# Peptides against a protein of PDB entry 7PB4: the designs that were tried, part 299

Target 1, 105 residues: chain A of PDB entry 7PB4
Amino acid sequence: KMLNIKEYKEKLLSTLGEFLEDHFPLPDRSVKKKKKNIQESSVNLITLHEMLEILINRLFDVPHDPYVKISDSFWPPYVELLLRNGIALRHPEDPTRIRLEAFHQ
Target 2, 218 residues: chain B of PDB entry 7PB4
Amino acid sequence: DALQMAVGYFEKGPIKASQNKDKTLEKHLKTVENVAWKNGLASEEIDILLNIALSGKFGNAVNTRILKCMIPATVISEDSVVKAVSWLCVGKCSGSTKVLFYRWLVAMFDFIDRKEQINLLYGFFFASLQDDALCPYVCHLLYLLTKKENVKPFRVRKLLDLQAKMGMQPHLQALLSLYKFFAPALISVSLPVRKKIYFKNSENLWKTALLAVKQRNR

## One batch from the design tools (peptide; made by RFdiffusion4, then SolubleMPNN)

Design b2_p25_3_s1 (from b2_p25_3, 11 letters changed)
Fold by OpenDDE base, seed 3:
Structure b2_p25_3_s1 (fold): chain B 105 residues (1-105), chain C 218 residues (1-218), chain A 25 residues (1-25)
Amino acid sequence: as target 1 above (105 residues)
Amino acid sequence: as target 2 above (218 residues)
Amino acid sequence: MVVIENGYELLLRLMVEELVILEAL
């Protein structure tokens, strides 16, 4: 039975999720709690999966302004990964904004 | 070298000006086939041609012929396999090409130089179990790749669900037996003690070539 | 011209590309 487009999409999303966990995990927060006072703002880094979800959603929800502002939750190596692979593009006038590549266009 | 010219043709694509495109294609394809079956291909040649066979650059008939002659002289680069698997995700190759690729991957498994990156593709291969045409060959591949760390509860559930759907297939039983070996607590079901693991012999297409490769590398 | 050096990065791109195409469908 040809998997309907929905089932195929779900399978792809599942495969992507597992792939990202295996190959592009967040660095272990093995930050030894040394006690010192620096309020390292416990910015919870989001997974690459979550980052891609945000970018995909923005691309389809707001196609006229598909750019997402890079937050502190965006791990810089993931941003660089997406950019260097042509998965994402920086905004030409605002380097703090990135978009997903419009592969459907 | 005739082989270099043939590989270069497939890599660069047909030169626009050639009136006899089909004749040229056939000539180069025969060159690759002849060298591959006689001597095997270098890792670099396999890297290029394997990528082409799965990219959808050529028709299914050509891709099938290229893939059938992906016979190593010595080793296959793991990177070539990773690139090849990447094309399976894009769906530009036919179902028959996917089946042939998994058969090839199983047959050539011992000739792949490293397994570290291939092991990281475990999840992708596991997801391909849902394809009824791929399932026997994917089970065989997973049987070769599975480590204790890959045996997770959700994968056990998926395998049991597949078994419920497809019945007690020998290839599924082999994989489940391996899973039970690594994680007996996750598989409460009594698996029949099959003394012989039976996979479809994926090597049959390359049996003579593989024997020749093994003889050259001794 | 994006030089993809890593096979996993290529795979990532291809999966995302396919996903985007499927979302448009």
Scores: peptide ipSAE 0.606, ipTM 0.593, DockQ to the pose 0.264; fails the geometry check
Fold by OpenDDE base, seed 4:
Structure b2_p25_3_s1 (fold): chain B 105 residues (1-105), chain C 218 residues (1-218), chain A 25 residues (1-25)
Amino acid sequence: as target 1 above (105 residues)
Amino acid sequence: as target 2 above (218 residues)
Amino acid sequence: MVVIENGYELLLRLMVEELVILEAL
């Protein structure tokens, strides 16, 4: 029974990864528009897959404080996507923290 | 090619300037219908047209007609089905279109090239069991998709609750019997051993078309 | 009521929901 759940979970994760790559890719870094002064904060944006992994892991690893601090690596449109779809929730007192929805509860 | 022009029309949408929009639409729709029923459609054509039928780009009557002619020449791409399901989620299609889609999906199930991604949509399909109009067809679809890994206690509870609400429907009993087969410990209720699982196959709108497709691919 | 504008966004939600449920199992 456990093996089948693990395999199914792995398959789901893989499919989710592919799905995210196909439908929710990061914006091409090529919009390095030449304009001068904006500090190229070389912040490597993480994929939506990685973001979800962080959120899922936090939900299960720290269930009493399942909130993740939004870092500069979090692409704002992804954060908005998760929030507007009810996949994530913003912390009521700290707008810089989000949690995954506890769908299992 | 007349079919390519028709598909292109649906994809690009009606050109603003045509006073005879309805006649043009009907012409292209008939072209698609004729080819689909005679020869079937290529996977690419199904991909485009299925997406259009569920996107809400056209009216319900047009969408229904498009969906009715989603007959493959050979195979249907799994990706097309996933995209179609995504449109069901947006809710721009009518209830009748949803019913027709599930009927189509069941009818065309064997012609879908892969099932890996469709199997991952199991939870979505299962949630659609609560719709009384969809329930018979969703049960049939789930019967085709259900693996041991999908049989979970919460789904068993939901099915039993549905049975309590709707009564012992043949399609629900079929699905429950499959669940009991995979997880007998989760279902304490004695289910009548039905030797023949009868899903409402009687209303397969595509039966004749599918026979023709199978004959051509032999 | 979450207004889901894109079918892929809802599909994403459903996949994540299933994943979370599976993780709890």
Scores: peptide ipSAE 0.625, ipTM 0.544, DockQ to the pose 0.336; fails the geometry check
Fold by OpenDDE base, seed 5:
Structure b2_p25_3_s1 (fold): chain B 105 residues (1-105), chain C 218 residues (1-218), chain A 25 residues (1-25)
Amino acid sequence: as target 1 above (105 residues)
Amino acid sequence: as target 2 above (218 residues)
Amino acid sequence: MVVIENGYELLLRLMVEELVILEAL
């Protein structure tokens, strides 16, 4: 019974990864090349997969404070995507913090 | 061609300035209907029109007519179905449109190119069992989709609760029998051994068209 | 009630929901 859940979970994670790459890729870095010298600190944006992993881990590792601080590595459209779809919630008092929805509760 | 013009009309919407909006709409709708029933529609045409039918862009009568003519020439894209299901969540479509969609989905199930993403929607479809109008068609869809991994204790409980509420419905019994097949330990209740699975004939609306599609794709 | 207008966004939610449920298990 446990083995089947683990295998299913692994399959789901793999499928999710592929799905995110196919349908929610990061914007190509190539388009912003042209204009001005602003030292855009090359903030390495994380993938939506990595973002979800952080949020899931925080939900289970720190269930009493499951909120993650939005860093510069969080692509704003991904944050909005998660919030808009009810996958994540903003902290009621701190809009810079988000949590994963506790679907298991 | 006339079909491209018709699809383009539905996609772009009615140009504000047309005095004869209803006649133009009817002309394009008839064009789509005629081609769909005669030859079927390309996957791309179904993608566009199916989304339009469920988006609430047009009135219920138009949406119903569009949905009724979502007959494939060859295949339906899974992506089109996924997008369509997303529109059901928005709640802009009527209850009758939802019923028609599930009937369509069951009828066209074999013509959908892939099932991987549709299978991920299992939980959404299962939640729709609570709608009495949808329940017979959702049971049929779930019967087609159900894998062993979908048979969970909470879903078994929900099905048994529904059976207690609605009585021993043939479509519910069919689904429960499948659940018992995959997970006999979860269903202690003796189910009547039905030799024949009886679902409402959702395909009846498209029976002739589906036969023609199958003949063209042989 | 969250209004989901995109099929892929719906799938994303459903997959994440299932994943969270599985992690709790």
Scores: peptide ipSAE 0.614, ipTM 0.539, DockQ to the pose 0.370
Fold by OpenDDE base, seed 1:
Structure b2_p25_3_s1 (fold): chain B 105 residues (1-105), chain C 218 residues (1-218), chain A 25 residues (1-25)
Amino acid sequence: as target 1 above (105 residues)
Amino acid sequence: as target 2 above (218 residues)
Amino acid sequence: MVVIENGYELLLRLMVEELVILEAL
């Protein structure tokens, strides 16, 4: 039974990864619009896959404080996507923190 | 009415205390089957029952029977189809149920009220081409859904690779022919001009029911 | 009630939901 769950989980993770790459890719960095004055904050945006991984890990590693601080590496449209779909929740007192929905509870 | 009671039973699930759970299940299943084949089901009933059939709430035998009687009275809601496809991602249904669902989706395609959201799922359906059991039915579905904007170089490559692996399958040839129609520059391979597109008769299970639905809606 | 705007977002939610459930198992 356990082996089947692990294999299924691995397959699901692989499918999710492919799905995210196909349908929720990061914006092409190629629009270097030469607007002079915006400091190219060289902040490397993380993928939606990486963002979900962080949120899932935090949910299980620190269940009493499952919130992750939104960093500059979090692409704002991804944050909004997760929130509007009920995949993530904003902290009630700190809008800079989000958690994954506890679907297992 | 008896149908509402049956749908409500499937939606709420079996009450734990019933000694005759199997008899009750069979009674309600027969009620749904009888109404579906005689009159068709309302869009709301299909929404509920289709979701149940794919959620893994019941056993494969029950899910198969429910899915076989997903016959519309008039229309199927696109939202119901999107939800159903979503359950396929969760993987709680059997491989046979997935095959049956794609057969159902192709058979009932004309009765789906809108196609906008289904068209957005094009990439998901295309990914399912890798499943040998699903491939014939997915090709048929993609044949119905494909627009010019869906025909991309990477999808052409995947189809050609699949053809190299599986051979010149009629369903794959039909889809490739459509792709060549929309984007002839992407497909250099000479495709045999088949005058007749042959898909597996996915509709055979519902042929009589579909004729009845078409007659009622005329 | 969360209004899901498109099919991909719905699929994403359900996949994540399943993943979280499996992780708890």
Scores: peptide ipSAE 0.608, ipTM 0.576, DockQ to the pose 0.260; fails the geometry check

Design b2_p25_3_s2 (from b2_p25_3, 13 letters changed)
Fold by OpenDDE base, seed 2:
Structure b2_p25_3_s2 (fold): chain B 105 residues (1-105), chain C 218 residues (1-218), chain A 25 residues (1-25)
Amino acid sequence: as target 1 above (105 residues)
Amino acid sequence: as target 2 above (218 residues)
Amino acid sequence: KVVIENGYELVLRLMVEELVVLEAQ
């Protein structure tokens, strides 16, 4: 019984990963930033998959404070996508913190 | 070939310069219909045309005709189905197109190459049970998709509430019987033991075409 | 207010919802 739920969860995670790669890839670094001195923020962007993993893990590991601080590795359009779609919520007092929606509650 | 030109027309859209846009559209639509019913379509052609039929790129009449000729030569890609479901979510499709899509999905279910991604859309299909026009076809689809892990207390409650609203519909009873099989502790109600599970209105618009597909793949 | 711009965004939401519900089990 537990084995079937675990296998289903693993398949869901795999399919979600593939789905995100196909439809929500990272922006190509090849956008030629015009030459102005905007420091190539050498910040390695994380995938939307990695962002969701962090948010899901935080929701279950620390249920009393499920909020994650937005780092520079979070691509802003994907943060906005999660918020806009009701997948994530912004902290009411700290706009730099977001949580996953508690769909299980 | 004529089919590639027709698919390319639907994919790229009408070239602006054609004075007789409607005649060109009808010519290409007839080409697709003729090939689909005679030989079936390749998985790639179904991917393109199914996406077009549900995207709202063309009018409802054209979309309906395209969707009716989504007959595989061999297999349908699950990715094509996921894309199609994504378009249903955007709400650009008519109610009749949605009904036709679920009928198509049930009819073509065995020709879909994989079911892993489609099984993950279980929650979306289950939410569509609330649409009275979709409910019979969604119950049939869910009957094909339901695994033990999908049978949760909240879904049982929703099905029982739906039964209370709609009465003891054969399609709903079939799904509830499957739920009881997987999770007997969640369904205390005695369901009538039907020896033969059948879904009403399973009039497969594609019955003859599906027989031909099965004969070609033997 | 939840604003879904395309069908893939809704599919994403549904997959995440199902995943969260499974993690809670």
Scores: peptide ipSAE 0.575, ipTM 0.670, DockQ to the pose 0.345
Fold by OpenDDE base, seed 5:
Structure b2_p25_3_s2 (fold): chain B 105 residues (1-105), chain C 218 residues (1-218), chain A 25 residues (1-25)
Amino acid sequence: as target 1 above (105 residues)
Amino acid sequence: as target 2 above (218 residues)
Amino acid sequence: KVVIENGYELVLRLMVEELVVLEAQ
């Protein structure tokens, strides 16, 4: 029973990764080239996959405070996508914090 | 060509066009219908038209006619099906359109290029079992999709509850038999040994067209 | 209010939902 769940979970994670790469890639870095003066805040944007991983891990590792602080590495359109789709929720008092929806509760 | 012009009309045409009285609409719809039934549609044409049929861009009568002519020349893209399922969640399509879509999905199932993403929609399809109008077709779809990993205790309970409510429906019995095959320990109830699985013939609407598709792809 | 814009966003939600349910087991 456990082995089948683990294998299915691993497969789902793999499929999710591929799906995110195909349909929700990071924005091409190419658009930032033209305007000279904006400090290359070399903020490496994380993938939507990495965002979800952080959110999932936080949900299970710290269930009493499952909120993650939105960093500059979080691409704002993907934050909004997660919120809009009901995958994530904003903290009621701190809009800079988001949690994964507790689909298991 | 005439088909490209017709597809382009549906793609770019007026939002919320409900009037079957538009001669231009009817001309383009007939063009799509004629090509679809004669030759089938390319995957790209199905992608465009299937989304249009379920998006609520046109009226129910037009959407129904478009959906009825979603006949592939070769294959249907899984992505097109996934997009289509998303529109079912938005609730812009009628109940009759939903039924027709599930019938179409079952009928065209073998012509869908991949099933990986569709299999991930298992939970969504399973939730649709609660709709009495959809239930027979959803059972058939789930019968095609169900893997061992999908057979969970809560889903078994839901199926048994549905059986208690609806009675021993052949389509539900077929799905339960498959569930019992994958997870016999979850289904203590003796299921009648049915030698034949009986689903509603969803394919009947497209039977002739599907035969032609299979012949062209041989 | 949940607003799904396209099929891929729905699939994403469903995948994440299933994943969370699996992680809780």
Scores: peptide ipSAE 0.572, ipTM 0.669, DockQ to the pose 0.343
Fold by OpenDDE base, seed 1:
Structure b2_p25_3_s2 (fold): chain B 105 residues (1-105), chain C 218 residues (1-218), chain A 25 residues (1-25)
Amino acid sequence: as target 1 above (105 residues)
Amino acid sequence: as target 2 above (218 residues)
Amino acid sequence: KVVIENGYELVLRLMVEELVVLEAQ
């Protein structure tokens, strides 16, 4: 059966998710650094898969402003990974905003 | 058993202190070769050994011998193939090892358990068409992988440019014929109706082993 | 300048590139 374009895209995203879980997992929360006082604001980190999904959706849903604001849920090493690999671009005037690279243009 | 000891030697690496490093290496390599050709290797053994062959941990001669005996007992894990491709990206293996890997990948294609992640690597494989040594085997791989969704105008242009540079190669014609099948509007050029698709016999190195694997899995 | 540290990062980029190209259709 020719998968509908939507179903095919969803399958590709799912397959990418599996790849990311295997090779780019979230850091285990278990590194209890002993230092006392800083309120562990238990910010729920999102997966690299979820980050990419947000960035892809924004690129196509809002092509005139494809930038996403970096939230505290974005693990900083994965933000830097996306930027370093040329998967994402930082906004030139606002370092708190990133976009997906427009590979289709 | 002897195979587990051999795989463990390659995984952990040679312990520095052994005076007879080369004899030990050869012993373990022969053990892997003998089991692989007789019975095939388990998916886990292929995962370990394929990673070793492409990581640059050993010399090119050893890596080539390991890669030649990557014969499955039943299946090859897709994850092992993705990991192997990641090593190709790092570039620690020789050009001859890359050619052998693509030949292996085509020969063993039917024994890979899944194709979902491999299909996402389509763009990577397509980029490898620029390597003249890889091009025949990459065309064969792409012929196996290509879906309608992969057939894009820019890829058609790249294939036609490659044909203009290299001439009417049988492997390139096979791939272009498949592209025309999926997207006839993108390929205005009349392709010769070849009744037989001819790829280089990549499987020839493993022909006897593949026959034995198919007989055991019946 | 794009700096790829390992093979998996390059594979990731290529997968995302393919996905974006497919989404644009």
Scores: peptide ipSAE 0.555, ipTM 0.683, DockQ to the pose 0.307
Fold by OpenDDE base, seed 3:
Structure b2_p25_3_s2 (fold): chain B 105 residues (1-105), chain C 218 residues (1-218), chain A 25 residues (1-25)
Amino acid sequence: as target 1 above (105 residues)
Amino acid sequence: as target 2 above (218 residues)
Amino acid sequence: KVVIENGYELVLRLMVEELVVLEAQ
């Protein structure tokens, strides 16, 4: 029974991934590196799909502390997108942490 | 091709401030209608035109005519349906257009290539049951989409509340019967044993066209 | 306050909501 739920979740995440690729892709890295000497920390941005996967997994794996720390790999416009749409919530005391909304509660 | 010119007109909009804008619109609309009813439309043409019909780019009369001729030659892309639902969420289309869309979606359901993303929209469709004009067609759509995993206590409560409000509607009874089949423990109410599931024939608008599509794809 | 700017963002919310609700079973 548990194995079938995991497989179904993976299928749903995959389907969501296809939707996200079509409508919410990562920004093209084609922003020309203007040569300013700022150590653009070459932090690889994660997809919105990967971000949601992390948040969903944390919500169910650690329900007593469902918050994820925002890393530099989280594209700020997508963090804001999740927050403004009520998909995610910011931690009340730590603005660097977000959780998925507990839609099942 | 005349069809490509017509689709391009709807996509790009009227180029010139020509005095004959209405005549040009009608010409292209008739071209789309004629091809759609005779041969069906390609998936790409449906993608473009369905998006236009729901975007609010044109008036309700034009949108209604476009939506009525969304007849596939072979298949409809799931992505086109997801885009269409996104426009329903924005609320730029009329109530009559929403009703027509759900009728279309039910009628064309078997011609949609994939249903994985549509299944993820289950919650949206279920929420649309609260609209009295949509409810019969949404029940039919949900009857086609519902899996065991969609049957939850809160949805059962909502359906029973709707039944209490609207009475024992055939379309609600059909959906409740399906819910009881998947999760008998969630529905304590004795449902009347209906041998025949009765939905309003949403296909009536496209019956002749759908027969032709099925004959071409055999 | 929840602010939905476009239809795709609402669809995204609904998909995630459905996924979370399904995972909790």
Scores: peptide ipSAE 0.568, ipTM 0.676, DockQ to the pose 0.296; fails the geometry check

